Peptides against a protein of PDB entry 4Z63. Designs and how they scored, part 149

Target 1, 334 residues: chain A of PDB entry 4Z63
Amino acid sequence: LCLGMNDLTGNIPEDLFHLKRLNLLGIQENRLSGSLSREIRNLSSLVRLDVSWNLFSGEIPDVFDELPQLKFFLGQTNGFIGGIPKSLANSPSLNLLNLRNNSLSGRLMLNCTAMIALNSLDLGTNRFNGRLPENLPDCKRLKNVNLARNTFHGQVPESFKNFESLSYFSLSNSSLANISSALGILQHCKNLTTLVLTLNFHGEALPDDSSLHFEKLKVLVVANCRLTGSMPRWLSSSNELQLLDLSWNRLTGAIPSWIGDFKALFYLDLSNNSFTGEIPKSLTKLESLTSRNISVNEPSPDFPFFMKRNESARALQYNQIFGFPPTIELGHNN

## One batch from the design tools (peptide; made by RFdiffusion4, then SolubleMPNN)

Design b2_p18_6_s1 (from b2_p18_6, 11 letters changed)
Fold by OpenDDE base, seed 3:
Structure b2_p18_6_s1 (fold): chain B 334 residues (1-334), chain A 18 residues (1-18)
Amino acid sequence: as target 1 above (334 residues)
Amino acid sequence: SELDELAEERLSDTSLMF
């Protein structure tokens, strides 16, 4: 049953929960309000539940033990409060959990040893506090993790050295400290292609440790951290780099010539720093900016990047990194 | 600052929209 993208109001009719053979319930992008009914438990055949973009409130019901086939739960952009229900945090069937832009709070706890199918987790823009869950690497299929805009204080856990499944990771605006430790840990994530750390590490030094290596790194975003230092030499070994944003830092020195050696680099933002010297002539040789025919058929990270073109404009969602216009921003290096 | 908020809105929301 798909009733998304309407102006439906009020509660879900209770009779809807009698549909025991229902595999798909999509009621997203409505004005549905109140609590999400516990009677969802009666939908024992449910594979996909989408209640996103509504006015739901209260706690998410602890009924996911009665939903053994549930693979997709989409609840982003609601007013949900409380924590992740225990049955949801222990779901062996769940592949994707999206609860972005809610009011979920407390310590984030997931039973990763039970969540054997979890491959995507979006909990961005919530009120989770405490520390990052040390056991996230135990989610052996977890590739996509957005935990941005939460209050995760402290450092990236040492256990994340073992996060081999991790491909896409956002921790932007989460009050993280110690960028040197974070990068030193995350370099061990052999499948890491996208790393977003914007609005963390305030005033720290960007490490220039030549021992750091991110072999598969395609996207690095570390904007608005007030980071000091220079362009890090270790980044030159990330030969697959496609997008680099280090804007709104306090980086100094010259932009190194090796920045033009990235064959796939099509988006570069170094704006609002304190870089000096000449613009490297190698930037004019970036194949991605000169060649129309780079059919990079590589799966772009499924992370939608939001680019706000103007202060007054809504952030444009780009589902593919390649949807970004080829960009070089070097402005405001004063 | 408004600029900090703007920077937040641009690239901080790497949320997977499914």
Scores: peptide ipSAE 0.030, ipTM 0.654, DockQ to the pose 0.150; fails the geometry check
Fold by OpenDDE base, seed 2:
Structure b2_p18_6_s1 (fold): chain B 334 residues (1-334), chain A 18 residues (1-18)
Amino acid sequence: as target 1 above (334 residues)
Amino acid sequence: SELDELAEERLSDTSLMF
């Protein structure tokens, strides 16, 4: 049953929950309000539940133990409060959980040993607090993780050295500290292709440790951290780099010539730093900017990217990194 | 809509800032 993209108001009719053979319920992009009914438990055949882009409020009902076939739960852009229900946090069937842009709070707790099918987790823009959950690496299939815009504090857990499934990770604007520790841990994530750390590590030094290595890194975004230091030499070994944003920092020194050696680099933002010297002539040799024929394998995070052209401009949502125009921004340097 | 405004304010999760 797909009723998305209408002007439906009020609550879900109770009789809808009598549809015991329903595999897909999509009621997204409406004006549905009130609490999400506990009677969703009666939808025992449900594989996909999409209630996103509504006016739902209250706690998410703890009924996911009665939904043994549920693979996809999309509840982004609602008014949900409380925590992740225990039955949801223990769901062995769930592949994708999207609860981005809610008012969920408390400590983030997932039983990753039970969540054996979880591959995508979007909890961005909530009110989760405390530390990052140390047991996330126990979610052995978890590839996509958005935890941006939560009130996490402290450092990236040491356990994340073992996060072998991690491919796309956003921790933007989550009050993280110790960038040296974070990078030192996350370099062990052998499948990590996308790392977003914007609005963290305020005023720290960007580490220039040649021992750091990110083998599969395609996207690095560490903007607006007020980071000090220079262009990090370790980044030159990330030969698959496609997007680099280090804008709005306090980085100094010259832009190194090796920045032009990245064959797939199509987006470079080093703006609003304190870089000096000449623009490297090697930037004019970037194949991605000169050749139309670069089939770049798109990193496909399940979380959107946002681009603000100016502080006063609306953020443009990009679902794919390749939605960005080929860009070199070097403005507002010394 | 109120949803669009809520989306815009909240959605700068992965902001590329220019």
Scores: peptide ipSAE 0.030, ipTM 0.665, DockQ to the pose 0.677; fails the geometry check
Fold by OpenDDE base, seed 1:
Structure b2_p18_6_s1 (fold): chain B 334 residues (1-334), chain A 18 residues (1-18)
Amino acid sequence: as target 1 above (334 residues)
Amino acid sequence: SELDELAEERLSDTSLMF
């Protein structure tokens, strides 16, 4: 049943929950309100639930033990409160959980040993607090993780050295500390292609440790951290780099010539720093800017990127990295 | 819509800043 993208109001009719053979319920992009009914438990054949972009409120019902076939739960952009229900946090069938842009709170707890199918987790823009869950690497299929805009005080857990499944990771604006430790840990994530750390590590030094290596790193976003230091030499070994944003920091020194050696680099933002010297002539040799052959087939994170042209401007949503225009921003340096 | 405004304020999770 697909009723998305309408102007539907009120609650879900209770009689809808008598549809025991229903595999897909999509009611997204409406004005549905109230609590999500516990009677959803009666939808025992449900594979996909999409209630996103509504006015739902209250706690998410703890009925996911009665939904043994549920693979996709999309609840982004609602007013849900409380925590992740225990049955949801233990779901062995769930592949994708998207609860971005809610009012969920408390400590984030997932039973990753039970969540054997979880591959995508979006909990961005919630009110989770405490520390990052140390057991996230036990979610052996977890590839896409957005935890941005929560209040995860402290450091990236040491256990994340073992996060082999991790490919796309956003921790933007999550009150994280110790960038040196974070990068030192996350470099062990051999499948990590996208790393977003914007609005963390306030006033720390960007490490220039030559032992750091991110082999598969395509996207690095570490904007608006007030980071000190220079362009890190270890980044020059990330030969697959496509997008680099280090804007709104306190980085100094010259922009190094190796920045133009990245064959796939199509988006570079170093604006609003304290860089000095000449613009590297090697930037004029960026193949990605000279050739139209940006490979459209590259994997993108499941979480969207947002581009703000100005602090006051509406954020433009980009669902794919390649949706960004080829860009070199070097403005507002010395 | 009010949903769009709420979405926009909340959309800056993975913001590329210019």
Scores: peptide ipSAE 0.033, ipTM 0.682, DockQ to the pose 0.631; fails the geometry check
Fold by OpenDDE base, seed 5:
Structure b2_p18_6_s1 (fold): chain B 334 residues (1-334), chain A 18 residues (1-18)
Amino acid sequence: as target 1 above (334 residues)
Amino acid sequence: SELDELAEERLSDTSLMF
């Protein structure tokens, strides 16, 4: 049953929960309000539940033990409060959990040893606090992780060295500290292609450790951290780099010529830094900026990207990194 | 909240800030 993209109001009718053979319930993009009914437990055949973009409030019901076939739960952009229900945090069937843009709070706890099917986790823009869950690498299929815009004080856990499934990771604006430790840990994530760390590490030094290596890194976003230092030499070994944003830092020195050696680099933002010297002539040789037809059929993260043209502008949502216009921003370097 | 939606659109988890 798909009732998304309407102006439906009120609660879900109770009779809807009598549909024991229902595999898909989509009621997204409505004005549905109140608590999400515990009677969802009666939908024992449910594979997909989409309640996203509504006015739901209260706690998410602890009924996911009665939903053994549930693979997809989308609840982004609601008013949900409390924690992740225990049955949801232990779901062996769940592939994708999206609860971005809610009011969920407390410590983030997932039983990753039980969540054997989890491949995508979006909990961005919530009120989770404490530390990052050290056991996330135990979610052996977890590829996409958005934990941005939470209050995860401290450092990236050492256990994330073992996060082999991790491909897309956002921790933007999560009160993280110690960028040197974070990069030193995350370099061990052999499948990491997208790393977003914007609005963390305030005033730290960007490490220029030549021992750092990100083999498959395509997207690096570390904007608005007030980072000191220079363009990191270790980044020159990330030959698959497509997008680099280091804007709104305090980086100094010259922009190195190797920045133009990235054949796939189509988006570069180094704006609002303290870079000096000449613009590398190698930037004029970027094939990605000269060729119209880079159909990069690359996997995109399940979390959206947003582009702001200025601090006051509304961000434009991009579901794919390749949706970004080819860009070189070098402005406001003084 | 509506503020959280506006905040999400403005300051999303993967914001490229120009």
Scores: peptide ipSAE 0.035, ipTM 0.681, DockQ to the pose 0.431; fails the geometry check

Design b2_p18_6_s2 (from b2_p18_6, 10 letters changed)
Fold by OpenDDE base, seed 2:
Structure b2_p18_6_s2 (fold): chain B 334 residues (1-334), chain A 18 residues (1-18)
Amino acid sequence: as target 1 above (334 residues)
Amino acid sequence: SALDEERELRLSDTSLMF
């Protein structure tokens, strides 16, 4: 049953929960309000539940133990409060959980040993607090993780050295500290292609440790951290780099010539730093900017990227990295 | 509204800033 993208108001009719053969319920992009009914437990054949982009409030009902076939739960852009229900945090069937842009709070706790099918987790833009959950690497299929815009004080857990499934990771604006430790840990994530760390590590030094290596890194975004230091030498070994944003930091020194050796680099933002010297001639030879025929395999995170051209401008949403125009931004270096 | 919050909240999530 798909009733999304309408102007439906009020609550879900109770009789809808009698549809025991229903595999898909999509009621997204409406004006549905009130609490999400506990009677969703009666939908025992449910594979996909999409209640996103509504006016739902209250706690998410703890009934997911009665939904043994549920693979997809989309609840983004609602007014949900409280924590993740225990039955949801223990769901063995769930592949994708999207609860972005709610008012969920408390400590983030997931039973990753039970969540054996979880591959995508979007909890961005909530009110989670405390520390990052140390057991996230126990979610052995978890590839996409958005935890941005929460309040995760402290450091990236040491256990994340074992996060082998991790491919796309956003921790933007999460009050994280110790960038040296974070990079030292996350370099062990062999499948990591996309790393977003914007608005963290305020005023720290960007490490220039030649022992750091990110083998499969395609997207690195570490903007607006007020980071000190220079262009890090370790980044030169990330041969698959497609997008680099280090804008709005306090980086100094010269832009190194090796920045032009990245064959797939189509987006470079080093603006609003303190770089000096000449623009490397190698940047004029970037194949991605000169050749129309470069088939770049785009990383496809389940979370969107946002581009903001100016502090006063509205951010534009991009669902794909290739939605970004080929760009070299070196402006506002003093 | 939840929609208005998302518009404001878009700026700091996965923002590439120019």
Scores: peptide ipSAE 0.023, ipTM 0.660, DockQ to the pose 0.490; fails the geometry check
Fold by OpenDDE base, seed 4:
Structure b2_p18_6_s2 (fold): chain B 334 residues (1-334), chain A 18 residues (1-18)
Amino acid sequence: as target 1 above (334 residues)
Amino acid sequence: SALDEERELRLSDTSLMF
């Protein structure tokens, strides 16, 4: 049953929960309000539940133990409060959980040992507090993780050295500290292709440790951190780099010539730093900017990127990194 | 222009059907 993209109001009719053979319920992009009914437990054949972009409130019902076929739960952009229900945090069937842009709070707790099928987790823009859950690497299939815009004070857990499944990771604006530790840990994530760390590590030094290596890194965004230091030499070994944003930091020194050696680099933002010297001539040789036909059939992260054209502008949402126009921004370096 | 994860504006941007 797909009823998305309407102006439906009120709550879900109770009789809808009598549909025991229902595999897909999509009621996204409406004005549905009130609590998500506990009677959703009656939808025992449910594979996909999309209640996103509504006005739902209250706690998410703890009924996911009665939904053994549920693979996809989409609840982004609602007013949900409380924590992740215990049955949801223990779901062995769940592949994707998206609860971005809610009011979920407390400590983030997932039973990753039970969540054997979880491959995508989007909990961005919530009110989770405390530390990052140390057991996330126990989610052995977890590839996409958005935890941005929460209040995860402290450091990236040491256990994330073992996060072998991790490919796309965003921790933007999560009150994280110790960028040196974070990068030192996350370099062990051998499948990490996208790393977003914007609005963390306020005023720290960007490490220039030549021992750091991100083999498969395609996207690095570490903007608005007020980071000091220079362009990090370790980044030159990330030969697959496609997007680099280090804007709105306090980085100094010259832009190194190796920045033009990235064959796939199509988006570069080094604006609003304190870089000096000449623009490297190698930037004019970026193959990605000269060739129109980069058919990048690469999987994008399951979380959106937001581009602000200026500090006062509304951010534009981009669903795919490849939706970004080829860009070189070097403005506002003093 | 910094790439960041912003609060989804409840405006008419088509939700990514993942």
Scores: peptide ipSAE 0.021, ipTM 0.647, DockQ to the pose 0.092; fails the geometry check
Fold by OpenDDE base, seed 5:
Structure b2_p18_6_s2 (fold): chain B 334 residues (1-334), chain A 18 residues (1-18)
Amino acid sequence: as target 1 above (334 residues)
Amino acid sequence: SALDEERELRLSDTSLMF
C-alpha cells in the first residue's frame, strides 16, 4: 500500500493494521500526526515501512520484535522523541534505518551483534548526546552511517579502526574533538570512500602526517572547522579523490601542484582560508573539469549532501555526489 | 509547522560550505 505524496491528515486508521499480508506500507510526504500506533505490530509480513516527511510525534513504538521481515524503516523528517526502541536496536532483519531530522535523544545505543543485516544508518539531525557508540563496527554490514548534527562529544572511538564495512561516513557538526586521532583511526577503514567531518575540531591543526593514507577516499569534506596548518601531504596519495571541501578554515601556505593530479576531482572548494601564492597551473589540466561526460557510476551515500553558499543561506539538498556541478572555488583567501 | 520548517531549514547533515 503506497499512499505517499498526498495531503493526508490525522492518524492512520486502525483497520489498516489488520492487513496481515501487507509487505509495503508507504505513507510518506503527508501531514499525518499523532503517535505512530503500536498496532503496526500486527503487520507481521511488513518488509518496508515508510512514514517519512510527516508530523508524527511521541516515541517510536517498541514493536519491531513482531516485525521479523522488516528490512526498511524510513521515518525521517518527523517529530519523534525518545530513544531508538529496544526491539528496533536489536532487529536482525533491518537493512536500512532512516530517522534523520527528528527529536530523538539520549545515548545512541544499537545492539550491533544482533543487527546482522544493517547496511545503512541515518540518524542525522537529532538530539543524541554522549559519546559515539564504540560497538558500531560490530554491525558487520554497515556501509552508510550518518550521525551528523547530534550532540556527541569526545573523540572517534578507537574501535572504528575495525570498521571494515564503512564506506560513507558523516559526522558533520557533532562536537567532535581531536582530528589527528579521528583521521588516524579512520584511515584503517579500507572501504571508506566518503568522509564528512564539517563543523568539528574547532581551531585544531589539520595533521600533515605522511603516514596517513586513505586509499579509496573519493569525497573529503572538512569545512568550517577553523583548522590551522597547510594542505595535507597525505591527501596526495588518495588518487581516486573526486570532491574536496576544506573551505572556511585557517589553512595557510601554497596550494600544492599535486591538487591538479587528481584525474577524477570535479569539485574543489578551498575558499575562505588563508592560502597564499599562485594558483597551480595543474588545476587547468583536471580532466573532470574539461570533460562533460563524467559518468560517475559510483554508489552514492544514502544520506543527502547539503550545499550552502553562505552560513545564512538555505542549504540545497543533493541526493547524489555527482549532482554537484563541477566547481573550483578559491575565493576569499586572505 | 514552524518547527518542521525550522528543522528542514536546519538540514545540513552533510554540508558543503562555500
Scores: peptide ipSAE 0.021, ipTM 0.658, DockQ to the pose 0.582
Fold by OpenDDE base, seed 1:
Order: sequence, then C-alpha cells, then structure tokens
Structure b2_p18_6_s2 (fold): chain B 334 residues (1-334), chain A 18 residues (1-18)
Amino acid sequence: as target 1 above (334 residues)
Amino acid sequence: SALDEERELRLSDTSLMF
C-alpha cells in the first residue's frame, strides 16, 4: 500500500493494521500526526515500512519482534522521541534503519550481534548523547553510517579499527575530539570511501603523519573545525580521491602541487583558510575537470549530502556525490 | 510552511555539509 506524497492528515486508521498480508506500507510525505500505533505489530508480513516526512510524535513502539520480515524502516523527518526500542535494536531482519531528523535521545545502543542484516544506519540529526557505540563494528554488514548532528562526546572508539564493513561514515557536528586518534583508527577501515567529520575537533591540529593511509578514500570532508596545520602529506596517497573539503579551517602554508595529481578529483574546497603562495599549476591538469564524461557509476552513500553555496544560503541536497558540480573553491585565503 | 522550512533546515544540517 503506497499512499505517500499526499496531504493526508490525522492518524493512521486502525483497520489498516488488519492487513496481515501487507508487505509494503508507504505513507511518507504526508501530514500524518500522533503516535505510531503499536498495532503495526499486526502487520506480520511487513517488509518495508515508510512513515518518513510526517508529523508523528511520541516513542517508536517496541513491536519489532512481531515483524520478522521487516527489512526497511524509514522514519526520517518526524517528531519521534525516546530511544531506539529494544526490539528494533535487536532486529535480525532489518537491513536499513533511517530515523534521521527526529528527537530521539539517550545513549545509542544497538545489539549488533543480533542485527546481522543491518547494512545502512541513518540516525543523523537526533539528540543522542554519550559516547559512540563501541560495538558498531559487530554489525558485520554495516556499510553506511550517518550519526551526524548528535552529541557524542569523546573520541572515536578503538574498536572501529575492526570496522571492515564501513564504507560511508558521517560524524559531522557530533562534538567529537582527538582528530589524530580518529584518523589513526579509521585508516584501518579498508572499505572506507566516504568520511565526513565536519564541525568536530575544534581548534585541533590536523595530523601530518606520513604513516596515515586511506587507500580507498574518495570523499573526505573535514570542514569548519578550525583545524591548524598544513595540507596533510598522507592524503597524497589517496589516489581515488574525488571530493575534498577542508574549508573553514585555519590551515596554513602552500597548497601542494600533488593536489593536481588526483585523476578523479572533481570537487575541491579549500576556502576560508590561511593558505599562502601560488595556486598550483597542476590543478589545471585535473582530468576530471577537463573531461565532460565522468560517468563514474560508483556506489553512493544512502544518506544525502548537503552543500551550502553561501553561509546564508539554503543547503542544496545531493543524493549522489556525482550530483555535485565540478568545483574548485580557493576563496578567502591569505 | 515554516515546519517544512525547519525540516529542510534540519535536513540540510544533517548530512555531509560541503
């Protein structure tokens, strides 16, 4: 049953939950309000539940033990409060959980040993607090993780050295500290292609340690951290780099010539730093900016990217990295 | 609506900001 993208209001009719053979319930992009009914438990054949972009409130009902076939739960952009219910945090069937842009709170706890099918987790823009869950690497299929815009005090857990499934990771604006430790840990994530750490590590030094290596890194965003230091030499070994944003830091020194050696680099933002010297001539040799057809059919993260063109501008949503226009931003340097 | 704008602002802030 697909009723998305309408102007439906009020509560879900209770009789809807008598549809025991229902595999897909999509009621997204409406004005549905109230609590999400516990009677969802009656939808025992449910594979996909999409309640996103509504006005739902209250706690998410703890009924997911009665939904053994549920693979997709999309609840982004609602008013849900409380924590992730225990049955959801233990779901062995769940592949994708998207609860981004809610009011969920407390310590984030997932039973990753039970969540054997979880491949995508979006909990961005919530009110989770405490530390990052040390057991996230136990979610052996977890590839996409957005935890941005929460309050995870402290550092990236040492256990994330074993996060082999991790490909797309956003921790933007999550009150994280110790960038040197974070990068030192995350370099061990052999499948990591996208790393976003914007609005963390305030005033720390960006490490220039030649021992750091991110082999498969395609997207690195570490903007607005007030980071000190220079362009990190270790980044020059990330030969697959496509997008680099280090804007709104306090980085100094010259822009190195190796920045133009990235064959796939199509988006570069180094604006609002304290870089000096000349613009490297090697930037004019970026094949990605000269060739019209970068149809790179590469896997994108399940979470969207947002670009603000100006501080006062509305952020533009991009569902794919390749949706970004080819860009070189070097403005507001000295 | 103001709610939609607030939602979009929240969305814009949720993801990878460039």
Scores: peptide ipSAE 0.021, ipTM 0.656, DockQ to the pose 0.649; fails the geometry check

